# Ledger of designs, part 120: peptides against a protein of PDB entry 5B16

Target 1, 136 residues: chain A of PDB entry 5B16
Amino acid sequence: TPSRINHNERLEFLGDAVVEFLTSVHLYYLFPSLEEGGLATYRTAIVQNQHLAMLAKKLELDRFMLYAHGPDLCRESDLRHAMANCFEALIGAVYLEGSLEEAKQLFGRLLFNDPDLREVWLNYPLHPLQLQEPNT
Target 2, 136 residues: chain A of PDB entry 5B16 as posed
Amino acid sequence: TPSRINHNERLEFLGDAVVEFLTSVHLYYLFPSLEEGGLATYRTAIVQNQHLAMLAKKLELDRFMLYAHGPDLCRESDLRHAMANCFQALIGAVYLEGSLEEAKQLFGRLLFNDPDLREVWLNYPLHPLQLQEPNT

## One batch from the design tools (peptide; made by RFdiffusion4, then SolubleMPNN)

Design b2_p28_3_s4
Fold by OpenDDE base, seed 1:
Structure b2_p28_3_s4 (fold): chain B 136 residues (1-136), chain A 28 residues (1-28)
Amino acid sequence: as target 1 above (136 residues)
Amino acid sequence: SAEEAAKEKRRQELLQKILERLEQLAKE
């Protein structure tokens, strides 16, 4: 339905911002010697549709997308884009219904299969507001 | 301490591995 589609698009919008923010914060704090160009490059690499689609696949969103939109996603590029959007919407929903921390944990878990790398990635200074308001 | 130094060294190694992964992604 149009309403459902609009809602999903709104969640995608929110999720895009959350993913962008989390990525930026992690890169900024974890790599203090990395120049802005590098930060931007790696951020782009992380949040690009192709990569987000790979993350989405870990959640079996590809199966979901094919079930829901199979006839409309015949092209690989279309599927990747749709999966990326769906992933963003999911992150948006997690943030909306849960917290930034929950979104952070989920995103980090998907970014790195290696638990050691994941731990390092997730280990950045927390904003004071996160300590005061765990649900934000 | 020596233990702390070792932990930090390991952390730096892991950070480097993260960078390598990111570099790989950037090339795709």
Scores: peptide ipSAE 0.625, ipTM 0.927, DockQ to the pose 0.832
Fold by OpenDDE base, seed 3:
Structure b2_p28_3_s4 (fold): chain B 136 residues (1-136), chain A 28 residues (1-28)
Amino acid sequence: as target 1 above (136 residues)
Amino acid sequence: SAEEAAKEKRRQELLQKILERLEQLAKE
């Protein structure tokens, strides 16, 4: 239905912004000596379709996509693109229905399987009001 | 303190590992 499609696209739009924002904030705080070019490069690397699709696979979104849209996703590149979009929509929904913190936690958990790396990544607040003390 | 210094050193090592992963992703 057109309404459902529009809703999903809106969630994707929101999720894209959330993923980009979270990525930007964490990169900014974690790497204070990294130049803008590097920040932009690594942000692009994190939010690129191929990478988001890999994250989506951890949530078994590939199974969902194949079940719902199998015939339309016969190409591997099409599946990756669809999975990335679906992942963004999911993050958008988590932010919308939950909070930025919940989106942060989910995204961080998927970014790093290594718990030590994950802890470093996640150990930064995303809003100044969450800061009792400066992280950097 | 020595403990704090050790923790910070470990954090820097982990940050470097994160950076290395990001560099790999950037090549893909």
Scores: peptide ipSAE 0.619, ipTM 0.924, DockQ to the pose 0.810
Fold by OpenDDE base, seed 4:
Structure b2_p28_3_s4 (fold): chain B 136 residues (1-136), chain A 28 residues (1-28)
Amino acid sequence: as target 1 above (136 residues)
Amino acid sequence: SAEEAAKEKRRQELLQKILERLEQLAKE
C-alpha cells in the first residue's frame, strides 16, 4: 500500500536523524580529545549503509527484506541499501513509539557484541532529561 | 583510591578498543 510505504519512508527519515544524533552524542562524550574531523569520520563510518546493513542483519532484516521485496533485491548492494533504510525506519519507529532512550539502548546493543564495550558506549547520556546513573 | 584508579584504567582500555573498532570501520 502506498500509504504504508510513505509511512515507512517517513520513519526512515526520522530514524536517520536519530541514528546520526545518537552516534554524534556518544562520540562527543566518549572522546573529548577527538577533533571534529575525527568525530565526523567515525560518525560516517558508523552510520554508513554498509555498517547499518550489518547491524540490520543481526535483527534478521535481510530475511525480512528478501521475503517482502525479494525480486527487487537480487544485488547485494541493493539489499544493503534496503536493509540500512529498513534499519533506520526501525530506529525511527522505536523512537516514535517509545523514546530516545529505547532507541539508544537498541542501537547500542547492536553496535557492540562485546558487553564491556557496549556498557562503556551506553553509559553516556544523550539528553539531560534522560540521564542515568552509571552502571544502571 | 586504588580501586577507582583501576576502574578508570579499565575504562580507558575499553575506550581504546572502541576507537580501534571505529578506525576499522572507517577503513571500510
Scores: peptide ipSAE 0.622, ipTM 0.925, DockQ to the pose 0.815; fails the geometry check
Fold by OpenDDE base, seed 5:
Structure b2_p28_3_s4 (fold): chain B 136 residues (1-136), chain A 28 residues (1-28)
Amino acid sequence: as target 1 above (136 residues)
Amino acid sequence: SAEEAAKEKRRQELLQKILERLEQLAKE
């Protein structure tokens, strides 16, 4: 059996993919007029360590990280990176033991505090422009 | 219908707000 550290790293690996996938899918459907460059830019913005760390803070993972790894987290950047990794591991675990839908819901809830924005993010029917564009 | 148009308008406004937030994140 792998070590706990190895297990967490594996979950992080999985979570990273899930977060990027969910982000990509939602951006693609919600913004049919965005070019690839714009989609990539916003995806990066959403999944960057600084942002994921902010999401992690909503789950109070910062307290957990400081408790468990405080001596190793001397710099703010180190803490952000660790929090982002922990967040990814959490999403990975939710996907692994739950479902993609559960991961989607959790991620969406954290992304947007505004329930109206959250609802739009989570529910993306085909946009009229997508219906008019055969290749989208 | 007028109701559907209003719903779509609201949706577009919300989408724009999402974009604005994403733009802010992209600048960080």
Scores: peptide ipSAE 0.618, ipTM 0.924, DockQ to the pose 0.880

Design b2_p28_4_s2 (from b2_p28_4, 13 letters changed)
Fold by OpenDDE base, seed 4:
Structure b2_p28_4_s2 (fold): chain B 136 residues (1-136), chain A 28 residues (1-28)
Amino acid sequence: as target 1 above (136 residues)
Amino acid sequence: KKEEEERLKRLLEKVKEYLDELVEAYRE
């Protein structure tokens, strides 16, 4: 259904921004002495399709994508791209229907398997999400 | 206090190391 596709693309649009924003904010605070180029390098690594697809795999979106869209995803690269988009849509949906905090938590949980590193990413230093973001 | 500070520093370094690994893993 075109409407469903459009909705998903809109969610991807939103999710892309959310992922970009969260990544940027956390990197900014985690590395206060890191120059812009370094921050951008880390951000690129985090938000690029290959990595997002890996995060999506943790949610078993790969199995979902192959089941739902297998004929369109014959190549591994196509699958990764689709998974990344799906991941963005998911984050967008979490933000839209929940909050930026919830999106942050989900994203952080997926970024780091190590709970201590996750804790640092999520909570050190105090992030604007925790201080200023409303429950929307 | 000091111990917590040191622990935090170590954790931050590990975060950075992880990110460095990501950079290398997905470098195009």
Scores: peptide ipSAE 0.613, ipTM 0.915, DockQ to the pose 0.878
Fold by OpenDDE base, seed 5:
Structure b2_p28_4_s2 (fold): chain B 136 residues (1-136), chain A 28 residues (1-28)
Amino acid sequence: as target 1 above (136 residues)
Amino acid sequence: KKEEEERLKRLLEKVKEYLDELVEAYRE
């Protein structure tokens, strides 16, 4: 594949991991009494392509995709999948050239339009027992 | 301080409600 495409796929690979990691960490801290199955259910919903595509739309990536790839994205499902991949690549790029914190902030801003809910997602106090897990 | 704690709990419940909506909206 061309260098640009290869690079984008690599960013997507990285971004996929970052999105899943951030989602997992926040769910873990926010819901200390929720069992693994419940955490996994929420994570799946958050990182699913359909949802990531919705988040991507907030960044107007749909306009970008239609501009750059319109002829190849005639079906809505194709567009959603492409947007999700593009969103992952974007998060990967933010992490790579910025920081995990910057990726976290961007992701959080997109997850919740309500600023109060966003604040809770980003900064909910840690459970006392979770304070004993410095690497979490 | 207690009031703030209760506020956070209420907001957390709202977060959970939102996530429940996502689960329903994007169920495989």
Scores: peptide ipSAE 0.612, ipTM 0.916, DockQ to the pose 0.878
Fold by OpenDDE base, seed 3:
Structure b2_p28_4_s2 (fold): chain B 136 residues (1-136), chain A 28 residues (1-28)
Amino acid sequence: as target 1 above (136 residues)
Amino acid sequence: KKEEEERLKRLLEKVKEYLDELVEAYRE
């Protein structure tokens, strides 16, 4: 229904901002000496539709999409785009109904399969260079 | 502290390597 579509689009709008924010903050702290261009490059790689669709696949959203919207998704690219949008809506919903922390934890768990890398991402500990500049 | 610092450096390098691979994976 139009109402459902509008609701999902609103959640997607919110989720897009949350994903962008979380990614930006974590990259900022993880790489204190990386220039803006490098930060932006990594952010783009993380939040682009193709990657978000891959994260969505880890949640088996592809099966859900084919089940619910198969006839409308005749192209693989259409499926990826829809999966990315659905992923953003999911993150938006988690933030809205839960918290930013919960959204962060979910996103981080999906970003990295390696638990050590995941831990570093989620907690973005102070880099040795930042220890030299505590006010950063 | 020194060992912890070195461990963190290694982990950060691995994160960077992963992100570099991610950049290349979706490059047109």
Scores: peptide ipSAE 0.612, ipTM 0.914, DockQ to the pose 0.847
Fold by OpenDDE base, seed 2:
Structure b2_p28_4_s2 (fold): chain B 136 residues (1-136), chain A 28 residues (1-28)
Amino acid sequence: as target 1 above (136 residues)
Amino acid sequence: KKEEEERLKRLLEKVKEYLDELVEAYRE
């Protein structure tokens, strides 16, 4: 229905912002000496449709999308784009109905399969070489 | 403490490596 489509688009809008915000914050703390260009490069890599679609696949959204919209998603690029949008809508919904913390945890869980790397990402500690100068 | 610091250093490097791979994987 048009109302549901509109709702999903709104959730996608919100989720897009949440994903970019979380990514930005974590990168900012993880790489305190990295210039803006480098931060932006990493952010782009993380939040671009292709990567988000990969994350969506971990949630088996591809199967869902093909089930619900298969005829309209016959091309891989179309499917990826739809999956990315659906992923954003999901994050938006998690934020809206839950919290930013829940969205952060979900996103982090999907970003890194390695639990140690995930922990580093989620807690964004200062680089060990900078621990002696925490104010820098 | 030193061991923890070294571990964290290694983990951060791995995170960076992963991100670098992402950059290359999806570069147009």
Scores: peptide ipSAE 0.612, ipTM 0.913, DockQ to the pose 0.844

Design b2_p28_4_s4 (from b2_p28_4, 17 letters changed)
Fold by OpenDDE base, seed 5:
Structure b2_p28_4_s4 (fold): chain B 136 residues (1-136), chain A 28 residues (1-28)
Amino acid sequence: as target 1 above (136 residues)
Amino acid sequence: SAEEEQRLQELREKLLAFLDELVKQHLA
């Protein structure tokens, strides 16, 4: 079986794709008149490590990271990067063990504290093909 | 309906404001 490190890195890889995909799809459908440059800018803002680290903090991943890897995370920037990777791994795991829908729900809930924004983000109609996921 | 479309537009504007702030915080 793969090592824990390899498994986490693989989950990060998967989670990165899921986060980018979900962000892209939701921005695309929510803003049909927004130009590509705007879509790309907003996606970058949402998925960059600094923002994902903020989302990770909502799950208290900062405490977890410091607990598990404190000596290696003495700099704030290192902690943020590690938190972002951990967040990606988490999303990857949720997708892998659960579903794309579950990943979407978790990500959306963390993105917005405002219930109106959360509602429109999560419940705006999407094309059925974007809801496809592997059979389990 | 007209009301639904209006509400959606309002939410889009609110979301854009949120995203603009996010850009300012992380990319500006």
Scores: peptide ipSAE 0.628, ipTM 0.930, DockQ to the pose 0.794
Fold by OpenDDE base, seed 2:
Structure b2_p28_4_s4 (fold): chain B 136 residues (1-136), chain A 28 residues (1-28)
Amino acid sequence: as target 1 above (136 residues)
Amino acid sequence: SAEEEQRLQELREKLLAFLDELVKQHLA
């Protein structure tokens, strides 16, 4: 329904921001000597649709999407895009109904199959980005 | 501690390798 679509799009909007924010913060603190270009490149790799779709597949969102929207997802690229959007909406919902921490935990768990990488990503001391970073 | 810092550095390097591969996979 139009209302459901609108709601999902809003959640996607929120989730996109959350995913990007979490990624940015973690990269920033984990790699204090990495230049902006590197940070941006890695962030792009993490948050781009193709990768998010892979994360979505871990939650079997592909099966969900095919079940719910199969006839409209005739191309693989369309499915990936839809999966990425759905993943963002999910993260948005987790943030909205839960917390940033819960979103962080879910996102981190999905990002890494390697427990060591997962742990360092999630447990490295992190703080919200400071606005005066360029002058810090 | 020095040991903890060393471990962190190793994990950073491992993570960078992961991220580099991710870049190659999706952006290259």
Scores: peptide ipSAE 0.626, ipTM 0.929, DockQ to the pose 0.827
Fold by OpenDDE base, seed 4:
Structure b2_p28_4_s4 (fold): chain B 136 residues (1-136), chain A 28 residues (1-28)
Amino acid sequence: as target 1 above (136 residues)
Amino acid sequence: SAEEEQRLQELREKLLAFLDELVKQHLA
């Protein structure tokens, strides 16, 4: 229904912001000596549709989308775009109904298969008023 | 501790390598 579609689009809007925010914050604090250009490039790589679609696949959103909307998602590019949007909506919903922490945990778990990278990404101190930079 | 800082630095380097690969996959 139109109302459900609009709701999903609103959640996508929120989720997009949450994903970008989390990515920005983590990159900023994890790499205090990294230049803005690098931060921006890495953020783009993380949050772009193609990558988010890969993360969405880990949640089997591809199967869900094909099951629910198969006729309209025959093209691979269309499916990836839809998966990315659905992923954003999911993150938005987690944030809305849960918390930013829950969204962070979910996003981080999906972002990394390597447990060491997951650990440092999720558990590095992200104090917004961090005054001293970690040794680099 | 010094050991903890060293470990963090190693993880940063590993993460950078991961991110560089991600850039290559999607932006290059």
Scores: peptide ipSAE 0.629, ipTM 0.927, DockQ to the pose 0.812
Fold by OpenDDE base, seed 3:
Structure b2_p28_4_s4 (fold): chain B 136 residues (1-136), chain A 28 residues (1-28)
Amino acid sequence: as target 1 above (136 residues)
Amino acid sequence: SAEEEQRLQELREKLLAFLDELVKQHLA
């Protein structure tokens, strides 16, 4: 329905902002001497559709997308784009229904298979006020 | 502590290597 599509697009919009914000904050704090150009480049690499689609695959969103939208996602590029959007909507929903911390945990756990990188990403001290965002 | 700072620096370098690879895979 149009209402359902609109709702998902709104969640995607929110999720996109959350993913970009979390990525920006972590990069900023983890690399205090990294220039803006490097920060921006790494953020782009992390949040671009192709990478988010890879993260979405870890949640088996590809199976969900093929089940729900198979006939419209015959091309690999279409599937990746849809998976990235779905991933953003999921993060948006987690933020909305839960908290920024919960979104952070989910996103961070998916970003890294390496336990050392996951640990430093998720547990590096961040400014407390940045983690206290409204979830409504 | 000095040990903690050293460990953090090592992890930063490891993470940068990861991110560089990610850039090569998707942006290069």
Scores: peptide ipSAE 0.633, ipTM 0.930, DockQ to the pose 0.756

Design b2_p28_5_s1
Fold by OpenDDE base, seed 5:
Structure b2_p28_5_s1 (fold): chain B 136 residues (1-136), chain A 28 residues (1-28)
Amino acid sequence: as target 1 above (136 residues)
Amino acid sequence: AAEEERNREALERLRKELEKLYQERKKQ
């Protein structure tokens, strides 16, 4: 229905911001000596549609998309784009219905399969100079 | 395609950096 579609698009809008924000925050704290350009490079890589689509596949959103929108997704690129949007909507929903923390945990879990890397991502040590900044 | 490759390389670098951080943490 149009209302449901509109709702999903709104969730996508929110989720896009959440993913961007979480990524930015984690990178900022993890790499205190990295300049903005380097941070942006990592962020771009993490939040690009193709990468988010890969994360979405871990949740079997590809199956969902094909089931719900198969006729409109004839090209792989179209599917990936749609999956990325759906992933953002999901994160948006988790944030909306749950919390930023829950969104962070889910995103981190999907972002890294390696538990060691996941731990570093989720539980980064704060740089001494960063300890003086407001909690973000 | 070039952009995708750059992004892939960036992700690989990120993983390597995180691994270094993890190893360093283990020593503390």
Scores: peptide ipSAE 0.640, ipTM 0.934, DockQ to the pose 0.925
Fold by OpenDDE base, seed 3:
Structure b2_p28_5_s1 (fold): chain B 136 residues (1-136), chain A 28 residues (1-28)
Amino acid sequence: as target 1 above (136 residues)
Amino acid sequence: AAEEERNREALERLRKELEKLYQERKKQ
């Protein structure tokens, strides 16, 4: 049986990939004419630790982290980094125990407070030209 | 930092683009 620390690190590893994947897929479909550089710019902004920490705060993970690890998180930057990692582990757990769809819904709800923007993000139209992408 | 500013600007642009998409759907 792996230690709790080891388990959380593994979940973080998985969650990082899930967040990256979901972000990439949504951006790809939402902006079919945007070049790779533009897509990458949006992705980087969405998945950066500072942004993920902000999303984590919506789940009150900051309060949890201070409660569980307060003595080790004296600096705000350390707290933000830990919050981002914890958020990734949470997404990883949701994917592992639930589904990719559940992870997508949770992530989307947190990304945008505006329900109109959230709806656009979660329900993007499939562009006909994107169906012609080669299978890899 | 310059990187943080670029990321903030990118997120702002993203929101604006999504708003445009929403308005377009609303008109249809």
Scores: peptide ipSAE 0.647, ipTM 0.936, DockQ to the pose 0.882
Fold by OpenDDE base, seed 4:
Structure b2_p28_5_s1 (fold): chain B 136 residues (1-136), chain A 28 residues (1-28)
Amino acid sequence: as target 1 above (136 residues)
Amino acid sequence: AAEEERNREALERLRKELEKLYQERKKQ
């Protein structure tokens, strides 16, 4: 049986992949004419630790982390990094115990406070070429 | 710091692009 630390790290590993996958898929469909470099730029910005930590704060994970770890996270940079990791672990857990759809909904809900932007992010039409090649 | 600023700017551009998409859909 893996330790609690190992379990959390494994969930983080999975969650990192899920977050990157969801981000990639949404960007790909939303911006069919955007070159790879532009897509990568947006993806990097979305999945960076500083941004994920900001999303984690919306779930009050900062309070959770301080409760669970206390003085070990006295440095702001350490707290942000830990929050980002915790966020990834959470997404990983949602995917593992639920579904990719549930992970998508949670992630999308947190990405944008503006409901209009959220709707665009979550609901996109398929490009004609994507309809022809759905496996892409 | 420079990388963080670039990422922040990218996120802002993303929001603007999504807003444009929303407005376009609203008109249709």
Scores: peptide ipSAE 0.646, ipTM 0.936, DockQ to the pose 0.933
Fold by OpenDDE base, seed 1:
Structure b2_p28_5_s1 (fold): chain B 136 residues (1-136), chain A 28 residues (1-28)
Amino acid sequence: as target 1 above (136 residues)
Amino acid sequence: AAEEERNREALERLRKELEKLYQERKKQ
């Protein structure tokens, strides 16, 4: 229905911002000496459609997409793009209905299969120099 | 294709950096 499509697009819009924000914050704290260009490089890699589609597959969104939109997704590239958008909408929904913390936890769990890397990502220590930065 | 390769390499570097951070944390 048009209303459902509109709702999903709005959730995607919100989710895109949430994913980018979470990614930016974590990278900022994890790499206090990395210049903006390096931070942006990591962020771009994390939030690219190809990568988000891979994360979406972990949630079996590919099966969902084929069930709901199979005839419209005959191309692999179309499926990946749709999966990435659906993933963004899901994160947006988690944030909207739950909290930023819930979105953070879900996103972190999906980002890394390795629990050690996941722990570092989710539980980063505050750098001594960052303790001196004002909260703006 | 080139962009995808650059992004894949960036993700690999990120994982390596996080692994280093993990090892450093274990020492503390």
Scores: peptide ipSAE 0.643, ipTM 0.935, DockQ to the pose 0.927

Design b2_p28_5_s2
Fold by OpenDDE base, seed 5:
Structure b2_p28_5_s2 (fold): chain B 136 residues (1-136), chain A 28 residues (1-28)
Amino acid sequence: as target 1 above (136 residues)
Amino acid sequence: SAQEQANQQALKELEEELRKKYEERKKK
């Protein structure tokens, strides 16, 4: 039987992939004329630990982390890293126990505080050149 | 760091681009 730590690490592993995937998919459809380098730039910015930690803070995961592991997270950088991992684990759990759609919705809600931007991120028309692409 | 600054700039640009898209939709 795997330990809770192992379970969390596995969720993080899964969540990392989900976050990467969702980010990639949305960027791909939202910016049909943007070259790969530009897409990658946005993706890197979105999935970097510091940004994910910021998203995690919106869920007050920082309070959770400090409550559970405060003595080990005295440095801000350590906390950010831990929060990013925790966020990935959360997304992984949402995907695992729910669906990719639920993960998408949660992630989208956290990415943008502005509801207008959130709407654009979550609801985009397909570009004519993307009609041949598989449904995502 | 320079990398962090670049990332933050990218995020800002992303929001700007999304805003443009939103405004374009609003006009239709």
Scores: peptide ipSAE 0.662, ipTM 0.941, DockQ to the pose 0.926
Fold by OpenDDE base, seed 3:
Structure b2_p28_5_s2 (fold): chain B 136 residues (1-136), chain A 28 residues (1-28)
Amino acid sequence: as target 1 above (136 residues)
Amino acid sequence: SAQEQANQQALKELEEELRKKYEERKKK
Protein backbone atom coordinates (compact mmCIF):
# COMPACT_ATOMS: atom_id res chain seq x y z
CA THR B 1 0.00 0.00 0.00
CA PRO B 2 1.11 3.59 -0.50
CA SER B 3 1.22 4.15 3.24
CA ARG B 4 3.50 1.17 3.75
CA ILE B 5 5.77 2.33 0.97
CA ASN B 6 5.90 5.78 2.47
CA HIS B 7 6.70 4.36 5.88
CA ASN B 8 9.53 2.26 4.53
CA GLU B 9 10.90 5.18 2.58
CA ARG B 10 10.89 7.28 5.72
CA LEU B 11 12.74 4.55 7.59
CA GLU B 12 15.21 4.33 4.74
CA PHE B 13 15.77 8.05 4.99
CA LEU B 14 16.46 7.78 8.69
CA GLY B 15 18.54 4.65 8.33
CA ASP B 16 20.65 6.18 5.61
CA ALA B 17 21.55 9.00 7.95
CA VAL B 18 22.27 6.62 10.82
CA VAL B 19 24.49 4.39 8.71
CA GLU B 20 26.37 7.37 7.37
CA PHE B 21 26.69 8.90 10.82
CA LEU B 22 27.96 5.71 12.43
CA THR B 23 30.38 5.16 9.60
CA SER B 24 31.63 8.72 9.81
CA VAL B 25 32.13 8.66 13.55
CA HIS B 26 34.05 5.40 13.54
CA LEU B 27 36.25 6.46 10.67
CA TYR B 28 36.87 9.84 12.26
CA TYR B 29 38.16 8.30 15.47
CA LEU B 30 39.91 5.35 13.88
CA PHE B 31 41.89 7.51 11.50
CA PRO B 32 42.75 10.76 13.27
CA SER B 33 45.44 11.68 10.76
CA LEU B 34 43.56 10.78 7.61
CA GLU B 35 42.45 13.71 5.48
CA GLU B 36 38.80 14.30 4.65
CA GLY B 37 39.19 12.83 1.20
CA GLY B 38 40.43 9.56 2.57
CA LEU B 39 37.69 9.42 5.17
CA ALA B 40 35.12 10.08 2.48
CA THR B 41 36.56 7.32 0.33
CA TYR B 42 36.10 4.75 3.06
CA ARG B 43 32.66 6.05 3.92
CA THR B 44 31.51 5.89 0.33
CA ALA B 45 32.74 2.33 0.05
CA ILE B 46 30.99 1.26 3.25
CA VAL B 47 27.62 2.83 2.47
CA GLN B 48 27.43 1.98 -1.23
CA ASN B 49 24.41 -0.05 -2.27
CA GLN B 50 26.52 -3.01 -3.33
CA HIS B 51 28.12 -3.23 0.08
CA LEU B 52 24.93 -2.68 2.05
CA ALA B 53 23.27 -5.35 -0.05
CA MET B 54 26.05 -7.72 0.89
CA LEU B 55 25.44 -6.93 4.54
CA ALA B 56 21.74 -7.47 3.97
CA LYS B 57 22.45 -10.98 2.73
CA LYS B 58 23.85 -11.81 6.13
CA LEU B 59 20.40 -11.08 7.51
CA GLU B 60 18.78 -13.12 4.76
CA LEU B 61 17.01 -10.08 3.41
CA ASP B 62 17.49 -11.47 -0.07
CA ARG B 63 15.20 -14.32 0.86
CA PHE B 64 12.67 -11.86 2.19
CA MET B 65 12.86 -9.70 -0.91
CA LEU B 66 12.38 -12.59 -3.27
CA TYR B 67 9.41 -13.78 -1.27
CA ALA B 68 7.73 -10.42 -0.86
CA HIS B 69 8.79 -8.63 -4.03
CA GLY B 70 9.97 -11.30 -6.42
CA PRO B 71 7.97 -10.16 -9.41
CA ASP B 72 9.35 -6.65 -9.08
CA LEU B 73 12.95 -7.76 -8.79
CA CYS B 74 13.68 -9.51 -12.05
CA ARG B 75 17.13 -7.97 -12.32
CA GLU B 76 19.98 -8.68 -9.96
CA SER B 77 20.81 -5.00 -9.77
CA ASP B 78 17.25 -4.24 -8.74
CA LEU B 79 17.46 -6.83 -6.01
CA ARG B 80 20.69 -5.36 -4.69
CA HIS B 81 19.25 -1.89 -4.67
CA ALA B 82 16.14 -3.06 -2.86
CA MET B 83 18.20 -4.98 -0.35
CA ALA B 84 20.31 -1.94 0.37
CA ASN B 85 17.20 0.13 0.92
CA CYS B 86 15.70 -2.51 3.15
CA PHE B 87 18.90 -2.65 5.14
CA GLU B 88 18.76 1.09 5.65
CA ALA B 89 15.15 0.82 6.74
CA LEU B 90 16.09 -1.89 9.21
CA ILE B 91 18.85 0.20 10.73
CA GLY B 92 16.47 3.12 10.87
CA ALA B 93 13.93 0.98 12.67
CA VAL B 94 16.51 -0.31 15.13
CA TYR B 95 17.55 3.23 15.91
CA LEU B 96 13.97 4.44 16.15
CA GLU B 97 12.65 1.62 18.31
CA GLY B 98 15.87 0.95 20.17
CA SER B 99 18.92 3.14 20.32
CA LEU B 100 21.93 4.35 18.43
CA GLU B 101 23.97 1.87 20.43
CA GLU B 102 21.85 -1.00 19.22
CA ALA B 103 22.18 0.21 15.66
CA LYS B 104 25.92 0.50 16.12
CA GLN B 105 26.23 -3.03 17.44
CA LEU B 106 24.17 -4.54 14.66
CA PHE B 107 25.95 -2.59 11.96
CA GLY B 108 29.37 -3.35 13.38
CA ARG B 109 28.69 -7.06 13.67
CA LEU B 110 27.70 -7.17 10.03
CA LEU B 111 30.52 -5.02 8.68
CA PHE B 112 33.23 -7.53 9.45
CA ASN B 113 33.23 -11.29 9.66
CA ASP B 114 36.55 -11.16 11.46
CA PRO B 115 35.99 -10.63 15.18
CA ASP B 116 39.34 -8.91 15.51
CA LEU B 117 38.29 -6.25 13.07
CA ARG B 118 34.92 -5.95 14.79
CA GLU B 119 36.63 -5.23 18.06
CA VAL B 120 38.69 -2.48 16.52
CA TRP B 121 35.68 -1.00 14.80
CA LEU B 122 33.29 -1.19 17.75
CA ASN B 123 35.75 0.09 20.32
CA TYR B 124 34.38 3.62 20.07
CA PRO B 125 31.29 5.04 21.75
CA LEU B 126 28.90 6.58 19.29
CA HIS B 127 26.23 8.12 21.48
CA PRO B 128 26.34 11.92 21.22
CA LEU B 129 26.59 12.28 24.99
CA GLN B 130 29.63 10.02 24.97
CA LEU B 131 31.37 11.72 22.10
CA GLN B 132 34.22 14.01 22.95
CA GLU B 133 36.52 15.88 20.66
CA PRO B 134 39.88 14.22 20.32
CA ASN B 135 42.71 15.86 22.15
CA THR B 136 44.46 18.26 19.84
CA SER A 1 31.99 -0.54 -12.84
CA ALA A 2 35.11 1.46 -12.19
CA GLN A 3 33.51 3.05 -9.16
CA GLU A 4 32.52 -0.30 -7.72
CA GLN A 5 36.02 -1.58 -8.24
CA ALA A 6 37.41 1.45 -6.48
CA ASN A 7 35.01 0.91 -3.61
CA GLN A 8 35.99 -2.72 -3.28
CA GLN A 9 39.61 -1.73 -3.21
CA ALA A 10 38.86 0.82 -0.53
CA LEU A 11 37.12 -1.81 1.58
CA LYS A 12 40.12 -4.09 1.29
CA GLU A 13 42.40 -1.27 2.27
CA LEU A 14 40.19 -0.46 5.22
CA GLU A 15 40.37 -4.00 6.50
CA GLU A 16 44.12 -3.97 6.13
CA GLU A 17 44.36 -0.76 8.09
CA LEU A 18 42.10 -2.12 10.81
CA ARG A 19 44.20 -5.25 10.97
CA LYS A 20 47.28 -3.13 11.49
CA LYS A 21 45.56 -1.31 14.30
CA TYR A 22 44.54 -4.58 15.88
CA GLU A 23 48.06 -5.92 15.74
CA GLU A 24 49.40 -2.73 17.23
CA ARG A 25 46.98 -3.00 20.12
CA LYS A 26 47.86 -6.63 20.57
CA LYS A 27 51.50 -5.76 20.98
CA LYS A 28 50.77 -3.26 23.71
Scores: peptide ipSAE 0.664, ipTM 0.941, DockQ to the pose 0.826
Fold by OpenDDE base, seed 4:
Structure b2_p28_5_s2 (fold): chain B 136 residues (1-136), chain A 28 residues (1-28)
Amino acid sequence: as target 1 above (136 residues)
Amino acid sequence: SAQEQANQQALKELEEELRKKYEERKKK
């Protein structure tokens, strides 16, 4: 329905901002000596549709998408784009219904399969009013 | 594509940098 489509697009809009914010904050604190260009390079790679689609696959969203919308996803690129959008909507929903912390934990768990890398990534608080910089 | 390859390379470099940070923390 138009209402459902509108709702999903709104959640995607919110989720896109949340994903970009979380990525930016973590990169900023993790790499205090990295110039803006380098930070932007990592951010672009993390939030790119193909990467988000890969994260979505870890949640088996590909199976859901093919079951629910298979006829419209004949091309691999179409499936990736749809999965990325769905992933953003999911993160948006987690933020909306839960908290930024819950979105952070979910996103962090999916970003890295290696628990060591995950630990490093999740080591920093995300409160925008936090005045004290965490240890790197 | 070239852009996709660049993104994948960036992700690999990111993981390498995070690994270095992890190892450095273990030494403390």
Scores: peptide ipSAE 0.664, ipTM 0.940, DockQ to the pose 0.838
Fold by OpenDDE base, seed 2:
Structure b2_p28_5_s2 (fold): chain B 136 residues (1-136), chain A 28 residues (1-28)
Amino acid sequence: as target 1 above (136 residues)
Amino acid sequence: SAQEQANQQALKELEEELRKKYEERKKK
C-alpha cells in the first residue's frame, strides 16, 4: 500500500502530464500558424510553477498548504512550488476519478477569470488544415 | 526573476491574442 505522500506524488506526476497536454492541445488548435517556439513560450508560461500556484490560490490551496505543511514551507518559493505540485495533483485526481473533459473544464475555468477569454480557450473550431493532419 | 517576468508577459500576450479571437468571432 503506497503512502499518502507517494500517492500524491503519483497524482502530481499524472497531473503534470495532463496540464501540459491540455495546454499543448489548446495552443495547437488556437494558433495554427504559430511556430513551435511561440507555442512553447505560451506553454511554458502557462505551466510554470508561479502560474500554477496562482491558479491554486483560486482554490484556496494556499490555506490548505499552510494548514497541512506550514512549518515545512517557510520560504515563499517553497510554498509556490508546493502549491503548484498540489494543483497538479488535483488535476491528476480530477482526470483519474473523472475524465479529461472534466480536467479541461476545471483548468479552463481557472486559467481565465474573463469568461470571454475562457470561452475562446475552451471552444475553438478546427482549423481547415488541421483536418488534414492524422491523429488530430 | 527575468524568466518569471518573461512568462508573465507571455501570459498577457496570450490573453490579448485570445481577446482578438473573441472579437473576431463576435463580428461574424
Scores: peptide ipSAE 0.663, ipTM 0.941, DockQ to the pose 0.899

